# Designs tried in a protein design run: peptides against a protein of PDB entry 7BDX. Part 278

Target 1, 212 residues: chain A of PDB entry 7BDX
Amino acid sequence: EMGAAACTLLWGVSSSEEVVKAILGGDKALKFFSITGQTMESFVKSLDGDVQELDSDESQFVFALAGIVTNVAAIACGREFLVNSSRVLLDTILQLLGDLKPGQCTKLKVLMLMSLYNVSINLKGLKYISESPGFIPLLWWLLSDPDAEVCLHVLRLVQSVVLEPEVFSKSASEFRSSLPLQRILAMSKSRNPRLQTAAQELLEDLRTLEHN

## One batch from the design tools (peptide; made by RFdiffusion4, then SolubleMPNN)

Design b2_p26_4_s1 (from b2_p26_4, 8 letters changed)
Fold by OpenDDE base, seed 4:
Structure b2_p26_4_s1 (fold): chain B 212 residues (1-212), chain C 212 residues (1-212), chain A 26 residues (1-26)
Amino acid sequence: as target 1 above (212 residues)
Amino acid sequence: as target 1 above (212 residues)
Amino acid sequence: SLLPGLTPLSAGSPAELNDRPGLTPL
């Protein structure tokens, strides 16, 4: 489809900070991110019926949308825009990450997790995401994924929460009581060096928070 | 539609040279411009049946595609890409400009004429467009348009041909025999200052070529 | 505030040369 091709090009160029600024400087940005959430939600809902092939034009379109959100969130002003003006999109991404089964739509999950991680670099974004209903259970649900890149980006998002004492203290009781420690310890022994390192660093950060 | 929103954002950011370079540096550029021509052709063919409203999501999508082609052609490497790798798109734009009636789809005609003008800044592009079958009759057909911006961009494209002696000499006989001189003279008296100036400049360029 | 130590992810662009003098792009 032409929409998927155009959106894929927009994704590719959205890696530039100047392109992100140009996207956000337009009156169309709000409409774009509003429809983005609806389009991603429609796609995930369609997966419960027909087994849509992961390489469909619709899948590529939704991957491009998630890529754009990730790249926008990679820039300071893009994070601030999403956090202030597109909270419904963040809520939708959190919902879709909960609705997707372990091993389902891996590429989309990775992009959505990268988006949330990038948003979490903004303190308002971190607060907003971490205060979302069911956020801690969602992190552990996502850590059950068989995909190493999904698990890596979950660990990064968890680390972003743990590294902010004001945010972590609000959820510390729930976090400690539900922490899938054996799963994280298994990841710290992964053959994937990125997953291994991220799990080790998170375990070190958690130990530091228990001794202080 | 989401495709129209994404394509409109891609259009807006494609005004940056760095964005055009990023579009062209990707493996998706060839597919994008191939589908662009087909999508624009499908839209123009749909106008012969149902009177599609000029403000439809489909119209906005096609305008964004034509805007992207214009902005890509506004950059040196973008012109060279279109001239080398997307000649079928240039042929399609020439066809669609012939198929559209005077006063029909003004915004699309302006963008397509701007694209051809920008491509004509490249000497290979100018040669390719001007050597297209029926190009001189097409210019005069387009000058019959009631829209001043359509006529302005036709005059700019005609000037781009006239200013290149190697190109103009090949068509000079047909050009002089079919020149709508009374129409251009009427435009040189226009209340639109841009149309007036462009028609005056073209008449001066033509007089200079007749005395040499 | 930027959380110190978290790096964002991005990409870049190419070429310029074959234009006729005196015509301004639109």
Scores: peptide ipSAE 0.154, ipTM 0.627, DockQ to the pose 0.188
Fold by OpenDDE base, seed 1:
Structure b2_p26_4_s1 (fold): chain B 212 residues (1-212), chain C 212 residues (1-212), chain A 26 residues (1-26)
Amino acid sequence: as target 1 above (212 residues)
Amino acid sequence: as target 1 above (212 residues)
Amino acid sequence: SLLPGLTPLSAGSPAELNDRPGLTPL
């Protein structure tokens, strides 16, 4: 209970740029993000047996941690800090996104994908994530999720790769050969307007890259 | 570990007025301060048996909670929030200050006394604390502590009562009859300059109130 | 370098009325 309450408060206040700067200006930031990765990994490993109630204190605690990482990555100094000093946390988030089954821990997947998207706004962050082993297969695995918000945040992360020619050119052959075009075309007809728009924009960006 | 790390970060950032405002602007503040009181009470109740190592993760967690309460009470809205919406936490802090033995949990006593002093800057807060059952006996009990920082923060809380004629007049008879004058006179000769000054100022304020 | 055209996400607070003059917070 109390750990989840404290982490939930820290999540809420981490939406301020001043708070993110204060978190990163202290000697505790490195330790906090190191233990954050370990805590999220321990939670995901515990899910294979007991259906941890999605509203459990442990689930709320891990959601708050993922929310803090997202809010830190929303600020330019926060994403530069994560890319320079917390690469193990980025590796952990990529691993946990692979370990979670379709439909499992939807809210956690959304927060982890939002943090990766925010990190991808930094060119070093985009290079680091996109050069990770199995990154392109992971995007397509995550795009198989039945949840519209998971799929939306996968499409936004794919769009962040497509919008950077220097990064996209390195993997363009694998990207084009493995592209789940029929799945993205189905999403461009979704009743979810945010998912529909993101899938339409990505299809236009991909068509532009085929003609250039 | 992770709970103590999150609470320690929240303590550090709660030194900002914007962060205190953000904590109080959310729907989580009431729950956080309620569980804070319960957590501090559970810790103090655990101390009567095992010498919990003062550097334990539990001790650090409770110190961070007391630090957050102090920093919230350092801001005008934070003290008004505590006085209006977290009176049970103020009652708990007064109880825990009575339950702790002389020399026991010195750092926690200092933080709790700092939070009560900050709350006493609000006239409603000063009225509420000073009208608490056994408040004057509690001040003299705490002033028996061998620690100079505990005694300093007791003297500051006593001075906050003395500086408000409306509050002091209600208890002036009990206050004068129970005053540990010889103890305060000994503190006015302390080698600790902060304790020496606080004891001298309080002795001057008390002499002024005897002549008026 | 920041990629042009990507926007971050945030939330805020209210506080200041009933203090006694001459006391400084700790």
Scores: peptide ipSAE 0.159, ipTM 0.626, DockQ to the pose 0.206; fails the geometry check
Fold by OpenDDE base, seed 5:
Structure b2_p26_4_s1 (fold): chain B 212 residues (1-212), chain C 212 residues (1-212), chain A 26 residues (1-26)
Amino acid sequence: as target 1 above (212 residues)
Amino acid sequence: as target 1 above (212 residues)
Amino acid sequence: SLLPGLTPLSAGSPAELNDRPGLTPL
């Protein structure tokens, strides 16, 4: 209980840039982000046993951790810190996104994808995550999720890659050969307006890159 | 581990007035302070069994909780919130200060005394804590502590009571009859400058109240 | 343009009216 409450409060206040700067200006940030990945990994590994209720104190604690990472990554100095000093956490987030089954831990997937998207605003962060082994297959795996918010945040992360010529050029062959075009076309016809728009924009960006 | 790290980060950022306002502006503050007292009480009760190392993750977690309460009470809206909405936490802090033996959990005692001092800046807070059963005996019990920082923060809390005529008048008879004058006189001769000054000032304030 | 949008928290309070003058918080 108390850990989930403390971490939820820290999540709420970490939406402030000044709070992110205060977290990162202290000597505790490195330890916090180091054990955050391990805690999230331990939680995801526990899901293969007991069907942890999505509203458990443990689930809320891990959601708060993922929320803090997302909020830190929303700030320029926060994403630079994560990219320079917490690469193991980024690797863990990429791993956990691969380990989770379609429809499993949707809220956690959304927060992790939001954190990776925020990290991808930093050019070094985008380079780092896009050069991760299996990154392109992972995007297509995640795009198979039945959840529209998961798929939306995958499409945003794909757009972040496609819009960076220095990054996209390295993976363009793999990207074009494995692209789940029929799935993206289905999303462009979604009743979810945010998913529909993101899929349409990505299809336009991809067409522009095929004609150049 | 992770709970102590999260709570330590929340403690560090709670030194900001804007963060205190953020914590209190959310719907989670009441729950957080409600379970904070219970967590601190459970920790203090656990000390009668296993000699918990003062540097344990559990000790650091409880220190961070007490630090958060202190930092919240350092802000005008934070102390008003505690006095209006978290009286059970104040009662718990007063209880735990009585339950701890001389020299036991010195760091926790200091933080709890700092929180009560900060609460006592609010006139309603001062009235509430000073009207608590056994408050005057508790001050003298705490002043028997061998730790100079514990004694310093007790003297500050005593000064806060003495400097408020509306509060001091209610307890003046009990205060004068039970005053550990020899102990305060010994502190006024302390080699610790902060303890020496606080004891001298309190002795001057008490003399002024005897001549009026 | 898919912008991330997180906003800070703040609360002013009339609680200063209950504070005693001349005491500094710790």
Scores: peptide ipSAE 0.150, ipTM 0.619, DockQ to the pose 0.172
Fold by OpenDDE base, seed 3:
Structure b2_p26_4_s1 (fold): chain B 212 residues (1-212), chain C 212 residues (1-212), chain A 26 residues (1-26)
Amino acid sequence: as target 1 above (212 residues)
Amino acid sequence: as target 1 above (212 residues)
Amino acid sequence: SLLPGLTPLSAGSPAELNDRPGLTPL
C-alpha cells in the first residue's frame, strides 16, 4: 500500500518540468531508474497467466513507475538523461513489451509505449531504440493487440521512426517487407477517431516515402 | 528498496512549493497522509531495542515519509491541510516522539520535530498540538535527549509556544512548574552554537514573560 | 494564519537536455 501511494504521488507531480529537473539532478536518479527497470521486470515475470489484478498495490505501483518514466521522458532533459544514463531501462521496456501477450497489461503497455515515443523525440533516443534487436518485429507484435490505445501508441512510435529519414533508411527493407498493411488499413477505418487519424497519417507518410 | 527510492525522490521534490500544491490538490493526498502515519507507527513499534539500522530500506523509507511531512508543513497551504485534514498524523507524530527512547531514532525525531515546528507556525496548528494530552511532559522528555539536534528542535518548538500569549497562557502554570531550567541553562553553555543560541533566546523570552 | 518571527524548515533537487522537431511530448 504505502509504496504504491508514494509512487502514485511521485507520478502525479512528475508531470511538472521542475519536478523532472528535481528528480534527475539528484545523486539518487541513476539508482531509481535502475531499480525501476528491475521492479517492472520482476512484476511482468511474476504474472501467472492472462489475468492482471489492475487494482492491486503491485499493479498500481508498476503503473506509477511507468507513468514517472513517461513524464520524465516528456521533458527534454528527461529524454536526454534516459538516453545517456538509463539505457538498461529502455532495453527493459522494449523486452517487457515483447514478453506481454496481446490484451495483457494494456495500461502498462500504453505507458511504456508513451515513454518510448517520448524518448523517440530525442534523435539519439530514436536511434538507440530503433537499432535495438527485434525492434521492427516488436512493433508488429504490439500492433496485433486488440486494445485501441496500445495500437494508437504503436502507430505513433512507427510514425516517429518513419519521419526520420536517417533512421528509417537503415531498416527500410525490413520495415517494407514486414509491414502489416492490412492491419494499418483496418485501423484507418476504426470507429476510434484517434486510432483512425493516426493510421491515416501513417499511411500518408508511407505513401510519401514510396514516391521519393 | 524501490519503495524507499521512490519515497526518497518524493521527499527531495517536496521541497518545492509547486510540488506541495500538486501533492495536496490530488484526491490521493488524504489517503497518503493516513497511510504515512500508520507506516511510521508500524516502524517505531517494530524497533526491537536501542539499535536502529539507519541504512536499512525501512529506515530510509520512514525518514523519507517524515521528510515529506516536514516539507509539506514548510508551506502555508501544507500546514493548513495537515491541521484541517490530517490531525491523526499529528497525533501519531506526537505519540511516536513519546514512544522513542533518548538517543533512539534521532534522525526521525529531528524530522518529526521539524514537522511539528512547521505546523506550529500555523496558529490553529500550534493550538492543536499544544492542547494535545501530555504535550508539556513530552517536550521535557524530548529535551532529555543526548542529541544536540533533537534538543535544538525541541527548543524551537518550545519557543513557538512561548511566543504565542493566547496559547502560552493556557499552559503557563504547568510550563513554569515543570520547566527543566537547569537543562536549558546547560544548553545555553553548549559548544554547539545553534543549540547555545536557541537556549539563550528561549531564556530571554521566558524572562520577558515573567516581567509582563 | 502564520505566526510572526518563525521561519519554515525544508530540503531540495536539480537539471535538463535535447529534442526532435514536429513531435509533441505525452
Scores: peptide ipSAE 0.028, ipTM 0.605, DockQ to the pose 0.282; fails the geometry check

Design b2_p26_4_s2 (from b2_p26_4, 7 letters changed)
Fold by OpenDDE base, seed 4:
Structure b2_p26_4_s2 (fold): chain B 212 residues (1-212), chain C 212 residues (1-212), chain A 26 residues (1-26)
Amino acid sequence: as target 1 above (212 residues)
Amino acid sequence: as target 1 above (212 residues)
Amino acid sequence: SLLPGLQPLSAGTPAELNDRPGLTPL
């Protein structure tokens, strides 16, 4: 209980840039992000089957950790810290996104995808994430998720890759050959306006890259 | 481990006024401070004898909690929150200061005394703490501590009471009759300059109140 | 380099008023 409450407070306040700078300016940041990855991994490995107790103290704790990572990655210096000092955490997030089944741990998936999207704003972060083994298959597998927010954040991460020619060119052949075009086209007709817009924008960006 | 790391980060960043305001602006603050008191109480009750494992994860966690309370109480709105919304936490801190033996849990005692001193900057906080049963005997018992930092923060809390005539007048008879004058006079000759100054200032304030 | 056009997420906080003069917080 108390750990989840403290971590939830840290998550809430980490939405401030000054708090992110304070987290990173301390000698405890490296240890915190190292244990964060291990704790999230332990939680995902403890999940028996497809059911998660979303209201458990452990779930709330891990959500707070993923929220902190997301908020840290929302700040330029936080991204640069994660991509330079906590690459293992990024690898862990990618692995956990691959380990979680469609519809499983939706809140955690959303937070992890938001963190990766935020990291992808940093060119080193985008390069690192996109060069990870199985990254493109992982994106398409995650787009199969029934959750609209999961799919939205996957589309944003895909767009972040597509918008960077140096990164996209390295994977362009695999990307084009495996693109779940019918799934993205279906999302471009979604009743969810955020998902609809993100799918439309990505389809426009992809068309622009095919004609140049 | 992870709980102690997260709580230690929250402690570190809670030194910012903006972070304290963020902690208090959330719906989780009340629950956090309620569980904080219970967690500190459980820790102090788990201490077998006079020895504390100062480097344990539990000790670090409880130190971080006491540090957060101190930092929250260091800010005006944090004091006002604690005195209005978390009086049970203040009662718990007073009780735990009474339960801990001289030389036991020195770091925790220092943080708890710092928190009470900070709360005492708020006039309602000072009134509440000073009107607590056994408060004056507790101050004198805490002044018997062998630790110079414990004694320093006790002297500051005593000074905070003495500097408020409305509060001091209610307890002035008990205060004067029980004052460990020889102990305070010994502290005014301390080789520790902070302890020496605090004891000298308190003796000057007391003399001023005896002559008026 | 920041990728131009991606917006980060941030939050802020409110209070100052009820202190006794001359005591410095710790």
Scores: peptide ipSAE 0.138, ipTM 0.619, DockQ to the pose 0.188
Fold by OpenDDE base, seed 5:
Structure b2_p26_4_s2 (fold): chain B 212 residues (1-212), chain C 212 residues (1-212), chain A 26 residues (1-26)
Amino acid sequence: as target 1 above (212 residues)
Amino acid sequence: as target 1 above (212 residues)
Amino acid sequence: SLLPGLQPLSAGTPAELNDRPGLTPL
């Protein structure tokens, strides 16, 4: 209980840039983000046994951790810190996104995808994530999720890659050969307006890149 | 481990007034401070069994909780919140200060005394704490501690009571009859300059109150 | 109300870095 309460408070206050700066300027940031990755990994590994209720204190604790990482990555210094000093956490987030089944831990997937998207705003972060082994297959795996918010954040992460010519050019052949175009086209017809817009924009960006 | 890391980060950032406002403006503050008191009480009760090393993750977690309470109480709105909405936590801190043996959990005693001192800056907080059953005996019990920092923070809390005529007048008879004057006089000769000064100032304040 | 002449007890924080144009954080 107390850990989840403390982590939830830290999540709430981490929405402030000054709080993110305070977290990162302390000598505890490295340890915190190291243990964060381990804790998230332990939680995801526990899901294959006991069907933990989504509203359990452990689930709320891990959601708060993912929320803190997202809020830290929402700040310029937070992105640069994660990219320089917490790469293992980024590797763990990519791993956990692959380990989670379609429809499993939707809220956690959304927060992890938001954190990766935020990191991808940093050019070094984008390079690091996009050069990760299995990154493109992972995007398509995640895009198979039945959840519209998961798919939305996958499309945003794909768009972040597509918008960077020096990064996209390295993977453009694999992207074009593996792209689940029919799935993206189905999303462009979604009743979810946010998902519809993101899928339309990505299809326009991809068409623009085919004509160049 | 993770709980101690999260709580330590929250402690570090709670030194900001904006973070204290963010904590208190959230719907989680009441739950957090309720569980804080319970967690601190459970920890102090566990000390009668296993000699937990002072550097254990559990000790660090409880120190961080006491640090958060201290930092919240360092802010005007934090004092007013604790006095209005978390009186059980104040009662718990007073209890735990009585339950801890001389020389036991010095760092925790210091943080708890700092939090009570900070609360005592609020006139309602001072009234509430000073009207607590056994408050004056507790001050003298704590002043028997061999630790100079514990004694320093007790003297500061005593001074906070002495400086408020409407509060001090209610307990002045009990204060005068039970005052460990020889102990305070010994502290006024301390090699610790902070303890020496605090004991001298308190002796001057007490002399001024005897002449009035 | 605050008591006049008493100062609260407290402890402190630090720092910042860089981004890509045209993307907004979440």
Scores: peptide ipSAE 0.029, ipTM 0.595, DockQ to the pose 0.271; fails the geometry check
Fold by OpenDDE base, seed 3:
Structure b2_p26_4_s2 (fold): chain B 212 residues (1-212), chain C 212 residues (1-212), chain A 26 residues (1-26)
Amino acid sequence: as target 1 above (212 residues)
Amino acid sequence: as target 1 above (212 residues)
Amino acid sequence: SLLPGLQPLSAGTPAELNDRPGLTPL
């Protein structure tokens, strides 16, 4: 209980830029993000295919940690810190997104995808994430999720890759050959307006890159 | 480990007024301070006279919680919140300060005394604390501590009581009859300049009140 | 109300920047 309450408060206040600056300017930030990755990994490994009690203290604690990482990555200094000093956490988030089944831990997947999207705003972060082994297969695995918010944040991360020609060119052949076009086209017809818009924008960006 | 790391970060950032406002403006603040009191109480009860491992994750966690309470009480809205909505936490801090032996948990006693001093800056907080059962005996018990920082923060809290005639008048007879004058006079001769100054100022304030 | 002549006790830290155009954080 107390750990989950403290992490939930830290998550809520980490929405402030001053708080993110305060977290990162301390001598404890490196240790915190190292233990964060280990804690998230331990939790995902503990799931053993059982129904995650989304309301458990452990689930709330890990969601709060993922929320803190997301909010830190929402600030320019936070994403630069993660890319320079917490790469193991980025590797852990990528691995955990691969380890989770479709429909499993949807809230955690959303927060982790939001954190990766925020990191991808940093050009070094985008390069690091996109050069990670199995990144392109991981995007398509995550896009198979039945949850509209998971799919939305995958499409945003895909768009962030596509919008950077220097990064997209390195994997353009793998990307084009494995693109789940029918899945993205189905999302562009979604009743969810946010998912529909994100899928339409990505299809327009992809068409623009095919003509160049 | 992770709980202690999260609480240590939350402590560090709670020095910001904006963070204190963010903590208190959330729907989680009441629950957090309720669990904080219970966690601190559980820890002090677990000590059973054994040597507290000051470097344990549990000790660091409780020190961070006491640091958060202190920093919240350092802000005007934070002390008003504690006095209006978290009185059980104030009662818990007073009880725990009585349960701890001289020289035991010195860092925790210092943070708890700092929090009570900060609360005493609020006139409602001073009234509430000073009207608590056994408050005057508790001050003298704490002033018996061999630690100079414990004694310093006791003297500051005593001074805060003495500087408010409306509050001091209610317990002036008990205060004067039980005053450890020789102990305060010994502190006014301390080699610790902060303790020496605080004891001298309090002796001057007391002399002024004897002439009025 | 605050008591006159008493000052509160506190503690804090900082960090910064490198972002791509046209992407807004979450």
Scores: peptide ipSAE 0.029, ipTM 0.591, DockQ to the pose 0.285; fails the geometry check
Fold by OpenDDE base, seed 1:
Order: structure tokens, then sequence, then C-alpha cells
Structure b2_p26_4_s2 (fold): chain B 212 residues (1-212), chain C 212 residues (1-212), chain A 26 residues (1-26)
């Protein structure tokens, strides 16, 4: 209980740029993000056993950790810190997104995808994530999720890769050959307006890249 | 480990007024301070058994909680919040200060005494604490501690009571009849300059109140 | 470098009423 309450408060205040700077200016930031990755990994490994209640204290704690990582990555100095000093956490987030089954832990997937999207705003972060082994297969695996918010954040991360020609050119052949075009076209007709818009914009960006 | 790391980060950032405001503006503040009191109480109750290592993860966690309470009470809104919405936590801190033996958990005592001193800057907070049953005996009990930092923060809390005529007048007879004058006079000759000054100032304030 | 056109996410607070003069917080 107390750990989840403290992490939930830290999540709430981490939305301030001044708080993110204060977190990163301290000697405890490295330790915190190291243990964060381990804690998230331990939670995901525990899910294949007992159906832990999604509203459990442990689930709320791990959601708060993923929220903190997202809020830190929302600030320019937080992105630069994660890319330079917490690469193991980025590797862990990519791994955990692969380990979670479709429909499993939607809120955690959304927060982890938001954190990767925020990291991708940094060109070093985008390069690091996109050069990760199995990154393109992972995007298509995640896009198979039945949840509209998971799919929305996958499409935003894909768009962040497509909008950077230097990064996209390295993977363009694999990307084009494996693109789940029928799935993205189905999303462009979704009743969810945010998912519909993100899928339409990505399809327009991809068409522009085929003509250039 | 992770809970202690998160609480330590929350402690570090809670030194900012904007962070204290952010903590209190959220719907989680009441829950956090409620569980804080229970967690501190559970820790103090565990100490009469096994000699928990003072450097344990649990000790560091409880010190971080007491540090957060102190930093929240260091801000005007934090004081007003604690006095209006977290009186049970103030009652718990007063109880735990009575339950801890002389020389036991010095760092925790110091942080709890600092939090009560900060709360006493609010006139409602001073009234609430000073009207607590056994408050004056508790001050003299705590002043028996061999630790100079514990005694310093007791003397500062006593001075905060003495500097408010409306509050002091209600307890002046009990205060004067039970005052450990020989102990305070010994502290006014301490080699610790902070303890020496605080004991001298309190003795001057008390002499001024005997002449008025 | 920041990618142009991508925006971050955040939230805020209330405070300052009933203090006694001459006492400094710790």
Amino acid sequence: as target 1 above (212 residues)
Amino acid sequence: as target 1 above (212 residues)
Amino acid sequence: SLLPGLQPLSAGTPAELNDRPGLTPL
C-alpha cells in the first residue's frame, strides 16, 4: 500500500518540468530507474501465473512507475538522461512489450509505448530504439492488440520512425516488406477518432515516402 | 528497495513549494498521509523486538516518510493541510515520540520534532498540538534524550509554545511547575553551539515571561 | 535534436493561509 501511494504521488508531481529536473539532479535518479526496470520485469514475469487482480496494489505501483518514466521522458533533459544513463530501462521496456500477450495489461502497455514515443522525440533515443533487435516485428506484434489505445500509441511510435528519413532509410526495406497494411487500413476506418486520425496520417506519410 | 527509492525521491523533491502544492492539489494526498502514519506506527512497534539494522531499507523508508511530512509542513499550505485534514498523523507523531526510548531512532525523532515545529508555525497547529493530552510531560520526556539534535528540536518546539502568549497562558502553571530548569541550564553550557544558543534564548524568553 | 511537432504531458496545485510571523520553516 504505502509504496504504491508514494509512487502515485511521485507520478503526479513528475508532470512538472521542475520536478523532473529535481529528480535527475539528485544522486538517487540512477538507482531509481535501475530498480524501476527490475520491478516492472518482476511484475510482468509474475502475470503468467496467478491472475493478479488488475486493480492490485502491485499493478497500481507498476503503473505509477511507468507513468513516472513517461513524465520524465516528456521533458528534454529527461529524454537525454534516459538515452545516456538508463539504456537498460529502454531495453527492458522493449522486452516487456514483447512478453505481454495481446489484451494483457493494456494500461501498462500504453504507458510504456508513451514513454518510448517520448524518448523517440530525442534523435539519439529514436536511433537507439529503432536499432534494437526485433524492433519492427515488435511494432507489428503490438499492433495486433485488440485495444484501441494500445494500437494508437503503436501508430504514433511508427509515425515517429517514419518522420525521420535518416532512421527510416536504414529499415525501409524491412518496414515496407512486413507492413500490416490491411490492419492499418482497418484502423483508418475505426470508430475511435484518435485511432482513425493516427492511422490516416500514417498512411499519408507512407504514401509520401513511396513517391520520394 | 523500490519503495524506499521512490519515497527518497519524493522526499528530495518535496523541498520545493511547487512540489508540496502538487502533492496537496491531488486526490492522493489524504491517502498518502493516512498510510504514512500507519507505516511509521508499524515501524516503531517493530523496534521493541529484533534490533532492526538502523541502515535497513525499512528505516530509510520511514525516514523518507518523516522527511516528506517535515517538508510539507515547511510550506504554509502544507501546515494548513496537516492541521485541517491530517490530525490523525499529528496525533500519531506525538504518540510515537512518547513510545521511542531515549537514544532510540534519533534521526526519526529529529524529523518528527521538525515536523511538529513546522506545524506549530500555524497558530491552529500550535493550539492543536499544545492542547494534546500529556504534551508538556512529553516535551520533558524528550528533553531527557542523550542526543544533542533531539534536545535542540525539543527546545525549538518549547520556544514556539513560549512565544505565543494565548497558548502559553493556558498551560503556564503546569509548564512553570514541571520545567526541567537544571537540564536546560546544562544545555545552555553545551559544546554544541546550536543547542547552547537554543537553550540560552529559551531561558531569556522564560525570564521575560516571569517579569510580565 | 528535438523532432519538430511532438508535445509532452503534465498537472498543478493550491497553498498559502495561516502562518505566525517571525518563525522560519525547517
Scores: peptide ipSAE 0.140, ipTM 0.614, DockQ to the pose 0.210; fails the geometry check

